# Peptides against a protein of PDB entry 5VZU: the designs that were tried, part 34

Target 1, 271 residues: chain A of PDB entry 5VZU
Amino acid sequence: GRTLEDIFHEHMQELILMKFIYTSQYDNCLTYRRIYLPPSRPDDLIKPGLFKGTYGSHGLEIVMLSFHGRRARGTKITGDPNIPAGQQTVEIDLRHRIQLPDLENQRNFNELSRIVLEVRERVRQEQQEGGHEAGEGRGRQGPRESQPSPAQPRAEAPSKGPDGTPGEDGGEPGDAVAAAEQPAQCGQGQPFVLPVGVSSRNEDYPRTCRMCFYGTGLIAGHGFTSPERTPGVFILFDEDRFGFVWLELKSFSLYSRVQATFRNADAPSPQ

## One batch from the design tools (peptide; made by RFdiffusion4, then SolubleMPNN)

Design b1_p11_4_s3 (from b1_p11_4, 8 letters changed)
Fold by OpenDDE base, seed 3:
Structure b1_p11_4_s3 (fold): chain B 271 residues (1-271), chain A 11 residues (1-11)
Amino acid sequence: as target 1 above (271 residues)
Amino acid sequence: MEDFKKSLQAV
């Protein structure tokens, strides 16, 4: 039978060949699209921009991180053999924070899997409930009976009527629903370790993180065949670094900010 | 099973 080593070598040869084929496409007609950096907003979790990701055997890729209200998005700037450029490699739900356990329990992949799958189920329930409210509102378009053309009623005159007294109705102090205090930026990141059996290209990842969120990652076969979204964890380390744990793939991708300054990369102001 | 080499790792 083929050894795991034979399968690995065949896979690496295929990836090298595909990279060579894609590189040789520069001799063909290329279409160019200008990329603009997303504008930074005060409520953005970190400054949006370009990040360099590592995808195991695929090597280095460029991802644009952007914020869209309660969602963050990683968009591929560079494509790979599986996922073309312009695809959303990760989508993060900033409403659904992941609370990591202690370091001992963080090493347990099954514990992380449990936490992520519980959040996935909540997200699914919220989507079903919001879908039902939007569905019931459309049912009451009863037949528009052809209302007959209302005859123009005459302009009767403005009668002056008088002095309505000020009723003192003492409105009870409505309970100020305490706006859930955004947990203060407690400047100490929590200790972080990858679960046992999660592969990282580099063991040199940050050992502390600020916060984690539920997200989904895009996976596909070669040539973007059978694309699907899989559950994962977005991990914010600092202003310049984030990670994504691909739960089903048992893999970790580290993303580091591209430190290059781009002139004229800002989106044109909306006229 | 078609070894669908998904974007990160051939398992």
Scores: peptide ipSAE 0.052, ipTM 0.800, DockQ to the pose 0.295
Fold by OpenDDE base, seed 5:
Structure b1_p11_4_s3 (fold): chain B 271 residues (1-271), chain A 11 residues (1-11)
Amino acid sequence: as target 1 above (271 residues)
Amino acid sequence: MEDFKKSLQAV
């Protein structure tokens, strides 16, 4: 029978061949687009920029991490046989934090799956509710024909009723102590381990993470066939490293900041 | 499964 090594080797050869075919077919039709680094904002979870991702057998990929309010996006700078360059390989919802369990329960894939699927359902509910509010607000601008109802005369009724002394019942305004949203303390990193049965190309991933968020990853067949968003976990390790757990694929991708400085990579100021 | 991005990392 084919060994796992034979299957892996055949697949790597196919991926290399596909990459070669795609690159060679475009040899005469290469469109070069300048990529600008996204501007950094004070509210960005980490500095945006280029990250090198390890995707197991797919090799090295480059992604651009950018922040868009309460969302983060990983955009492919390098394409692969499945997902072309320019696609959003990951989309992260920074409103939906994933709380990892203790280190023992983190090894349980089913526990991680439960947590992620519960968050996915909340995100789905919020999208349905917000879609309903946006729909109802547009319907009620029917033209109110302002029929001018005739000004019936205000009868002047004079009644003098007496000087009832205002009792100063000084009801103390109960200080509704607005629970100050404790600024999300840049919490001490929590111990991190991949669930059993989640594949990683490199076992050398950070064993401590700062925080995790719900996200979706883009998957597709060869040639970008049947593209879909699968649930996953964005894991922030530090300022220069993040991961993504692809829940349905039982795979982990580690991303590390590209330390190269690029001249003139800043986006032109919007004129 | 072989046709999907990253599906082959699980094999």
Scores: peptide ipSAE 0.059, ipTM 0.806, DockQ to the pose 0.422
Fold by OpenDDE base, seed 1:
Structure b1_p11_4_s3 (fold): chain B 271 residues (1-271), chain A 11 residues (1-11)
Amino acid sequence: as target 1 above (271 residues)
Amino acid sequence: MEDFKKSLQAV
């Protein structure tokens, strides 16, 4: 029987061949589109921009990170044989924070899977509830005929009345000991480890993370066949590094900011 | 088995 290693080797050969074919296509009619960097906003989780990501067997890719209210998006700048350039490789819901357990429980893939799937079901419920409110509003503009009914005038004015009384009742404010929300120590990242059985091409990932969020990753067959979004975890390490755990794929992608400065890469101001 | 060679193979 073919081993997992044989299947991996055959897949790697196919990916290398596809990459070679794509890079040798210089005789083809190419359409070039300028890419602009997204403007930074004060409410952005980190500075938007270009990140280099590792996609297991696919190697190094370039992703544009951008913020759209309570959503973040990773858009492929480089394509691969499965997902072309311009596709949203990751979509992050910044409303749905993932709380990682302690390091011992972080090693358990089933625990991470449970947490992510519980958040996925909440996101699905919220989408169903919001879809129902948008549907009911369009129904009943029946044509109300404009009947012309008439002008009646009436005037009157008057009256005064006055009173009075001041009742004092001095009910003691019970000291609701507001459980002091321990100020989220905005500075100390929590210890981070990948679950056992999650593959990473780069073992040199940060061992502390600031925040985690629910997200979805785009996966597809070769030639962008049967594209689907799978659940995952966005992991913010620092201002220049984030990760994505592809839950169903048991894979981790590390993204690091591209430090190169690009002249004339700013989006034109909306006129 | 549909060889869904998804862009990220969990190998």
Scores: peptide ipSAE 0.051, ipTM 0.798, DockQ to the pose 0.314
Fold by OpenDDE base, seed 2:
Structure b1_p11_4_s3 (fold): chain B 271 residues (1-271), chain A 11 residues (1-11)
Amino acid sequence: as target 1 above (271 residues)
Amino acid sequence: MEDFKKSLQAV
């Protein structure tokens, strides 16, 4: 019978061959696009930039992490046989925090699956509700009858009216101490472990995480066939590391900041 | 189901 090793070797050979075919096809017609680093904003969860990911058989991938209000995006800088460069490999909803259970329950894939699928359903409901409000507001453009009513010019007059009194009432403005929502303390990292049956390329991932968010990952067949968004968990470990759990694939991808300083990589200021 | 070798088949 084919060993697991034989299947892995065949799959790796196919991926290497596909990478070779794609790269060799590009040798004749490379379109170079300058990549600009996104400008950092104060509200960005971490500094945007280039991250190196390791997808098991795909090897090293480069992803640009960028922030777009309450969304984060991982854009492929390097393509793979399934997903070309420039695609959004991950899309993170920073509105929907994932609360990981205790370390014992984090090992249970079904518990993580439950939590993620509940958040997915909330996101779906919010999208449906926001779609209805945008639809109903357009209906009541009743025909404004163009009635041409006439020009009358009336001019009058300057009336002076009077003095009214100075009432002092010194109502003390009660100091509504707006409880400044303490900026969510950059809390002591929660203990983190991958669920049993979630594959990682290695066991060398951070064992503490700062926060997690709901997100979707892009998956496709070879040649970008049947692309779909699957649910997952974005895991922020620190300023330089994040992960993504691909729920349906039972896979984990670790991303680490590219420490290289790029000269003139900043986006030109919009003049 | 054709095993669509999705970009992250963790073998």
Scores: peptide ipSAE 0.046, ipTM 0.789, DockQ to the pose 0.341

Design b1_p11_4_s4 (from b1_p11_4, 8 letters changed)
Fold by OpenDDE base, seed 5:
Order: C-alpha cells, then structure tokens, then sequence
Structure b1_p11_4_s4 (fold): chain B 271 residues (1-271), chain A 11 residues (1-11)
C-alpha cells in the first residue's frame, strides 16, 4: 500500500503544481491593489500588522492581524489553492478567554476539545438571545392612528392619612464577602504545550503563553469550495508571536511578526 | 484528482 509518506509527498507535489498553475495564470494580466496597514489603537491586544504563518503542507503565508472592538481578525495577504487572498483565515472573540489547564492536562486533546466546545456553545447561545431582542423590537411600530382630543380634567385631591410607629428591628448586615476576583496576574505567562496528536510544522514554538481566546478558522476545498468555519484556540505568546490551534484538523499554526518597515504603508487619514 | 479534504494536514 502507499505509505503515509508517499501520500504526503504526492499531496505536496499536487499543492506545488496547483500553486504553479494559479501563479502561471498571472503571466498575461496582473491587477494590483495597494494594501494599507491597520492603524494601531491603545486598546489593541498587540500591535496590528503583518505576520508570517505556517499552514501545514501549504507552507509559509502572510496574514494581516487587525482589531475590531472585541474581535481580532487574521486576513490572508497571500492566497493558497483552498483559501484566496482577502479572506479571513482566523476570527478571534476577545470576549471569550480560554483558561488552559495545568501542563499535564494541556497534553490531553480531549480536555482542550471539551473547553473549546463549551465556549462555542456559550457563543451560540449569546447569538440566539441577541437575535431575539433585535426581532421583537421591530414588530410594534403599528401606525398610531391619530385619535382625537378629549380634555377631561380629573381633579381629585386629598387624603391625609397619618402616623404609624417606629419599629427598630436591627437586622445585622450580613457581610457578603465579595470574593475579590484576584486580578488575573497580567504579567507572568503560563507554561504551554501542544496536546498530544496536534501536529506542528516544527517543535520550535514558545513554551509559555500570556493568554488564550476562542476563535474560528476558515477551511475550504480547492478553488474555495464548501468554505466553513471550524472552532479553534488563539494563543498569544508575546507582542510578535501568536498561534492558532485548529481543533478539528488537530493542527497548530505559528505566526511571527514581519519586522520589515514599509514607507507609506499607513492607511490615509479619513479626510 | 482525489477530493482534497479540507485538511491543512496531509491525511
């Protein structure tokens, strides 16, 4: 039978051939669009910009990381045979932090899967609840018919009633010890390891992470066929490095900041 | 052309 290595080699050759076919179509007509770097905001989790990422067999790709309120987005600058340039390869929900377990339980893929799927269900519930509130508010603007004037003056005045007494009942204020949410120690990263059975292109990934968030990744067949969003984990390592665990694919992509400076790459100020 | 599964992994 074909070995896993033979299948991998054939698949890699086909991906290279597809990439060649797509790039060779550009020999006759190229359209150029200027890409601007997103402006940095004080509340951004890290500085937005260009990152180089690894997509398993697809190799090295360029993504733009940007922040949109409580969401972060990775947009493909380079396309591949599955996902074209300009698509959002990852979408991160910065409202839904993932707390990784201890280092021993981080090795368990089923534990990570449980945590991610619980957060996915919460996100789905919040979307359903917010959809109901937006639906009910539109129904009641029935045309208020202009029914008319009547003036009636009802005056009724008076009544006084008096006295009742001072009962002292000294109910002791139960000290509700507000469990002081320990300020999440913002400074010390936690030990990080990939779960067993999650593939990485290399073993050279940071072994400490600052924080993790729920997110979704975009997958498709060749030619962007049947595109879908799969659940995953965004891992912030530092200012220049993040990862994404593709849960259903059991894969890890590492992203590193492009350190090159570009002149006139900033978005023009809105006039 | 085998239906290249939506996998970033060579399966």
Amino acid sequence: as target 1 above (271 residues)
Amino acid sequence: MEDFRKSLQAV
Scores: peptide ipSAE 0.044, ipTM 0.785, DockQ to the pose 0.284
Fold by OpenDDE base, seed 1:
Parts: structure tokens; sequence; C-alpha cells
Structure b1_p11_4_s4 (fold): chain B 271 residues (1-271), chain A 11 residues (1-11)
């Protein structure tokens, strides 16, 4: 029977061949579109821009990170045989923080899987609840007949009254032991390790992370067949590095900021 | 046949 290794090898050969075909298509009608860098906002989690990502067998790709309120998006600038350029490879929900356990428990893939799937169910519930409120509001525009009823004028002004009194009642200050919200140490990254059985193309990933969020990654067959969103974890390492754990794929992608400066890459100001 | 929709094959 074919081994998993044989299947992976055959697939790698196919990807290399497809990449070769795409790079050899010189006679094709090419459409060029200018890409603008997203403007930076003060509320952005990190500076938006171009990142080089590792996509396992696909190699290095360019992704544009952008922020859209409480969502972040990674848009493919380079396509692959499965996901074309311009698609949102990752979508991050910045409302749904993932708290990683200690390093010992981070090594357990099942623990990470549990945490992510619990957040996925919360996100699904919130989407269902928000869908019901939008449905009921359309019903009752009954025609309000404009009855003209009349002008009555009444004026009067009066008066003053003054008084009194002082009641003291000295309610005891109940010691609400304010559970000291440990100040989220906004600066110290927590120790980070990939779960056992999560593959990384590069083992040189940061061993500390600032925060994690729930997100979804886009997967598809060759030619963008049967595209779907799979659950994952966005890991913010620092201002220039983030990761994505593809939970169902048991893979990790590391993204590093492209340090190149681009002239005339800023979006035109909205007139 | 696992539908290898895997844009990211975990190698």
Amino acid sequence: as target 1 above (271 residues)
Amino acid sequence: MEDFRKSLQAV
C-alpha cells in the first residue's frame, strides 16, 4: 500500500510541477493590479503590512496583514495551487483571545484542540444570536394614518414648596475584596512551544508569545476546489512576527514582516 | 479517500 510518506512525496512532486508550470507561463495574458498597503491605525494590534509566511510544502508566500476593527486578515499576495492570490488565507477574531496553558500543557495537542474548539462554539453561538435580532425588526410598518388632532393651549405656572429633612443612615462599607485583577503584564510574553505532532517548516520560531487569538484559515483543493475555513490559533510573537496554528492540518506557519520599503505603496487618501 | 484539500500539507 502507499505509505503516508509516499503520498506526501507524490504531492510535493505535484506542487513542484505546478509551480514550474505557473512560472513557465510567459505567453499568458497577464492582468496587473496595483496593491496598496493598508493604512496604520492607532488601535491596530501591530503595524499592518507585508509578511513572508511559511506554508509547509508550498514554501514562502507573501501575505498582507490588515486590521478591520476587531478582525485581522491575512490576504495572499502570492497564490499557491490551492489558494489563489487575493484570497484571505487567515481571518483572526480579536474579540476571542486564546489563553495558552503552561508549557507542559502547551505540548499537548488535545488540550490546544479543546481550547480552540470551545472558542469556535462560542463564536458560532454569537453568530446565531446576532442573526435572530436582524430578522424580527422588519415586520410592523403598518400605515400610521395622520390624524390631525388640535391645538390646545394651556399655560399655567405655579409654585414653590420647600422642605426638609436629613436622614443620616450610615450603611457599613462592605469590604468588597476586589479580586486584584493581576495587571495583565502587557510587556512580558508567555513561554511558547508548539504542541507535539504540529509540524513546522522552520523550527526557529519565537519561544515566547505576547497573546493568542482564535482564527480561521482557508484551505482548498488544487484549483481552489471546495474551499473551507478551518479553525486555528493566531499567535502574536512581536511587532514583526506572528504565527498561525492550523489545527486540523496540525501545522504551523510563521510570518515575518517584510522589511523592504515600497515607494508609492500607500493607499490614495479617500477623497 | 481523505479529501486532501490541504493547501497546507503538514509535512
Scores: peptide ipSAE 0.053, ipTM 0.803, DockQ to the pose 0.386
Fold by OpenDDE base, seed 2:
Structure b1_p11_4_s4 (fold): chain B 271 residues (1-271), chain A 11 residues (1-11)
Amino acid sequence: as target 1 above (271 residues)
Amino acid sequence: MEDFRKSLQAV
């Protein structure tokens, strides 16, 4: 019978061939687009920039991490046979933190799946509710018939009236000190382990995580066929490392900051 | 079985 190794080898050969075909097709017409590093903002979860991802059989990929309010995006700088460069390989919802269970329960894929799917349903509900409010507000512009009714100018009168008294009612404003949720201290990282049956190219992933968020990853067939977003978990390890668990694919991708300093890679200041 | 060769099929 075909071994898992045979299947892996066949798949790897196909991916290499597809990469070769794809790159060779570009040799005839390369369009170069300048990549700008997004400016860092104080509210950014980590410094935005280039990260190198390891996608098992796909080898090394470069992703630009950027922040867009309460969303983060991983944009492919390097394409693959399935997903071309410039696509958003991951989209992270920074509103929806994933709380990982204890280390024992983290090994259970079904528990992680439950947690992620519950968050997915909340995100779906919020999108449906926000869609309804935007729809109802437009309906009531009934045609205001512009009846032209005329200009009459009436004048003057100045009348006086008086003095009403200064009632002192000193209602103490109860300072409802909205307890500003202290930005969750960058405390000791939570112990982290991949669930059983989640594949990682490297077993050398960080065993502590700082924060986890709900996200979606883009997946497609060869040639960007049938692109879809699959649920997953963005895992922030540190300032220079994050991961993504692809829930449906049972895979983990580790991303590490590209430490290369690029001269003149900063976005031009809007003049 | 549609061979959904998605870019991250973990072998």
Scores: peptide ipSAE 0.047, ipTM 0.795, DockQ to the pose 0.345
Fold by OpenDDE base, seed 3:
Structure b1_p11_4_s4 (fold): chain B 271 residues (1-271), chain A 11 residues (1-11)
Amino acid sequence: as target 1 above (271 residues)
Amino acid sequence: MEDFRKSLQAV
């Protein structure tokens, strides 16, 4: 029978062949599209921009990180044999923070899996509840039969009159439960380690993280076959580095900011 | 069977 090594070798040959085919297409008619950097907003978790990601055997890819209110997105600038350029490789829900356990429990993949799957279920529940409220509001537009309203005559507005008694009703100040803005603890980052059995291309990843969030990653077969979203963890290390743990794939991708200044890369101001 | 055909391979 084929060994796992034979299957791996055949697959690596297929990837190399596909990479060669894609590279040889540069000798053909190319369509160029201008890429604009997303504008920075004060509320952005970090400066948006281009990041260099590592995808194991696929090598080096460029991803654009952008912020959309309570969501962040990683968009592929470079495609690969599985996922073409312009696809959202990662989608991050900034409402759903992942609290990592202590360093000993971070080594346990099952513990990380439990935490992520619990958050995934909360996100699913919130989507179902918000879908029901939007559904019930549409049901009561019964056909307003346009009964022709008879032209009732303009009765003149009489002008009266003055009196001004000020009722002092002392409405008690309802305790606005100030949603505790968890202070942005500029505190010492949390110690970070990958779970045992999570593959990383390089063992040289930051051993301290600032915060983590729930997210989903896009996976597909060759030629973008059977695309699906899988659960994962976005890990913010610093202003220039983030990671993504692909939970189902047991893989980690490190993303580092592209340290290049692009002239005229800003989006034109909306006129 | 690890589906090697996905965009991320577990090496």
Scores: peptide ipSAE 0.059, ipTM 0.807, DockQ to the pose 0.330; fails the geometry check

Design b1_p11_5_s1 (from b1_p11_5, 3 letters changed)
Fold by OpenDDE base, seed 5:
Structure b1_p11_5_s1 (fold): chain B 271 residues (1-271), chain A 11 residues (1-11)
Amino acid sequence: as target 1 above (271 residues)
Amino acid sequence: PYLPEGAFLPA
């Protein structure tokens, strides 16, 4: 049978060939789009901007990280044979923090899978509930034609005042144990290791992380066929580095800030 | 589905 290594090798050859074919075909018709850096906001998790990622066999890719309220987005600046430029390679839900276990339990892929899938289910429930509230609110503005119902006379119903006995039922105040929100230790990096069986291009990744969030990555076949969102973990290492664990793919991508300063790359202020 | 690393999950 083909080894996993044979399959990876054949696929890397196919990707190189596809990149060559695409590069050779596009040499005749280049579309240029100006890229603007997103404005930084005080509440942004880190400074938005360009990050250099490694997508295994795809090689080096450029991703724009941007913040959109309680969501972060990685937008591909560099396209590949599967995912074209301008697509959102990662979408991060900043409402749903992933709490990593201790370093020993971080090596267990099944534990990470459990944690991520539990958060995925919560996100689905919240989307269903929010979809119902938005749907019911639009249905009730049928124009009530105010037919003028005729003035039927007010019959004087009499005032009988019966003596309602005071039932003393002393409902004990159930102590709502306020689940003490454990203060997010925002400052000290947690020890970080990839689970056993998660592939990385190399073992040279940060061994401490600040925080993690639930997110989804975009995957597709060649030519952007059957695009889908797969669950994953966004890992913030520092101001200049983040990672994404592709859960179903058992893969890790590391992204590092592009340190190059671009003059006049700021978005024009919305007039 | 193609992995970001290009692993074809055999169907």
Scores: peptide ipSAE 0.033, ipTM 0.751, DockQ to the pose 0.057
Fold by OpenDDE base, seed 1:
Structure b1_p11_5_s1 (fold): chain B 271 residues (1-271), chain A 11 residues (1-11)
Amino acid sequence: as target 1 above (271 residues)
Amino acid sequence: PYLPEGAFLPA
């Protein structure tokens, strides 16, 4: 039978060949589109901008990270044989923070899988509830011709009476021991390790993370066939680094900020 | 098998 190594090698050869064919065919009819950097907002989780992603098979990709209220988006600047440039590679739900377990339990892929799948189910429930409210509002404006039924009179019914007895009963407030939410120490990152069986292209990833969020990544076959969203974990390491764990694929992608400054790359101010 | 963006992890 084909070994896993044989399958990987054949796939890598196919990807290289596809990349070569695409690169060589574009020489005659290139449409250039200006890329604008998203404006930074005070409430952005980190500064938006260009990040260099490192993937297993496709090698090096450029992704633009941008913030859209309670969502973050990674948009492909470089396409690959599966997903073209301009697609949203990752969508991050900043409403759904993922709490990683301790470092020992982080090695357990099944524990991470459980946590992510529970959050995915909550996100699906919220989407179903929000969809129901939008549907019911349109139906009820039938024009009720309200005929003016006549003004029958104000009956003045009367005044009584005062009495005020002040019963005392002093029920002791039971001390609900407020479980002290340990203030998430905003400054100390949590120790971070990839689960066993999650592959990374390199082991040179940050071993401390600030926070994690639920997200989805885009996956497709060659030529953008049957595109779907797969669940994952966005991992914020620092101001210049984030990761994405592709749960179903057992992969980790590391993204590092492009430190190059671009002149005239700022979005035109909305006039 | 659907391949992620660049993340054909060798299974």
Scores: peptide ipSAE 0.037, ipTM 0.756, DockQ to the pose 0.079
Fold by OpenDDE base, seed 2:
Formats: sequence, structure tokens, C-alpha cells
Structure b1_p11_5_s1 (fold): chain B 271 residues (1-271), chain A 11 residues (1-11)
Amino acid sequence: as target 1 above (271 residues)
Amino acid sequence: PYLPEGAFLPA
């Protein structure tokens, strides 16, 4: 029977061959698309921009991180044999924070799986409920032909009534100290470890994370066959690093900011 | 499904 090593070796050969074919095609036909860096917004979790993925057999990948209200998006700038450039490799729901347990329980993959799957079920329920509200509201505006009831000219009366009683009651302005919502304290970083059995390309990942969110990653076969979304965890380490745990895949991708400054890469101002 | 990291999920 084929060993897991044989299967892995055959796969690595296929990936290398596909990567070679794609790389060789660049000499024959290059389609250039201008990429703009997303404008930074005050509410962005971190500065949007280019991140270098250091994961898997594909080697170096570039992802654009961008923020879209309560969602973040990783868009592939570099394609791979499975997922072409321009696809959303990760979609992050910034409404659904993942609370990691202590380090002892973080090593338990089943605990992480439970937490993520519970959040996935909540996201599914919210999508079902929001789908029903949008459906029912459109039905009943039958065009009531509001007949033009005529312009009756009612004119009259001027009644002046006078009385001016000056009730003084000096109600003290209760200082409603608006409890300034303390800007969500960028909480002291939580100790972080990958669960046992989650593959990482290297053990050199940050051992402290700021926050985690539910997300989905895009997976596909070679040539973008049977693309699907798999549940995962977006891990914000710092301003320049994030990770993604692919739950079903038991894999961890680390992304680091590309420190290069690009001239004229800013998105054109919406005119 | 093929992984971005080249891990086969065994079918």
C-alpha cells in the first residue's frame, strides 16, 4: 500500500511541477493588474497591506489584508496551484472573537475545535435569521394607488392665548459622566501555543497573541477544483503579524507584513 | 481537498 510518505512525496512532486509550469508561463504571457494598498481607517484592527505568508509547500505567498466593516479579508496576490491570485484566501468575522483558553487547554485540539464549531453554528444561525427578515419585508408594498384627495383650503383662525407662568425649577444637570467606553484595551497579550497535531512549517511563531477571530479559509484541489470554505481561527499577534489556523486541515499559516514602502500604491481617492 | 500547505486530507 502507499505510505503517507509516498502520498506526500507524489503530492510534493505534483506541486513542484505545477509551480514550474506556472512560472514558465510567465515568460510567455503576463497579465498585469495594478494593486492598490487599501487606505487605512481608524477602526482597522491593524494597518491594511501586504503580508508574506510562510506556510506549506508552495513557499512564499503574498496576501493583501484589508478591512471591510466588521470583516477582514486576505486576498491572494500570488496564486498557487490550488488557489489563483485574486481569490480571498481568508475571510475573518470581526464580530466573532475567539477566546483561547489557558496554555494547557490550548494544546488540546478538540477544545479549539469545539470553540470554533460553536462560533460557526452562531454565524450560521445569524445568517438564517438575517435572511428571513430581508425576505418578508419586500412582499407587501402593493401599489396603493393613493387617489389624489383634493386640496381643501382650510383657512382660519388665529387664537392668541397668553399665559406665561415662569416655573423656575432649576433641575441640576446631573453629570451623566458618559463612561467613556475605554477604547477596548488592546489587552495584554495572551500566551499562545498551537494545539498538538496542528502542523506549522516552523516552530518560530509568536508565543503571545493579542486577539483571535473566527474566520474561513478557501481550500481547493489543483487548478481551483471544488473550492470550499473551511473554518479557522485568525490570530492577531501584533501590528505586523497574524496567523490562520485551518481547523479541518490541522495547519497553521503565519503571515508577516511586507516592510517595503511602495510609491504610488495608495488607492485613488474616491472622486 | 488539497491544502494551501500541501497536506492531503485523506479522502
Scores: peptide ipSAE 0.036, ipTM 0.759, DockQ to the pose 0.058
Fold by OpenDDE base, seed 4:
Structure b1_p11_5_s1 (fold): chain B 271 residues (1-271), chain A 11 residues (1-11)
Amino acid sequence: as target 1 above (271 residues)
Amino acid sequence: PYLPEGAFLPA
């Protein structure tokens, strides 16, 4: 029977062959497009720019991180056999923060899965509600001529009376020990570990994260067949590193800032 | 593509 190793080897050979075919076919038909770095905004979670990611068998990829109000986007600068360049590989919803549990519970994939799926359901509900408000708002511009319905004088039903019994019962105020909201320590990153069974290409990932957000990742078959969005977690480690946990794929991608200074790569100021 | 574990590689 085919071993897991045989399947890996066959799949790696197919990916290498596909990579050879597309590079060889396009060698004569290369279109060059200038890419500009997104302008930084004060409200950006981190400086936008180019990040190096690693996708296991696909090798090294380049993603552009950009901010769009309450959303962040990872756009592929390098394509692969599944997803072409220029596609949005990750979409991050900066409205939906993911709170990671303690390190012991972070090892539990089912706990992370529960947290992410609960956020996914809230996002779906908000989209359905916002879709209904946008739909109903267009329908009501029919000029309903407000015919003035006449004011019928509804009657004065009467004033009954006074009885005043003052029962004193002095129930002791039970000290509601206000559970001191532990001040969210805004300054120190949270300890971070991948759940058991989440594949990482490299065990050398940051063991502390600043914050996490709900997001979706794009997946497809070879040749961009059946593209779909899967739920995941955007992990902000620092100014120069973020990760994405692909929940359904049980995989982790680490992205590190491209430290190269590009001259004249800034977007031209909007005149 | 599927990882050998049946997971898609994140594209």
Scores: peptide ipSAE 0.032, ipTM 0.745, DockQ to the pose 0.074; fails the geometry check

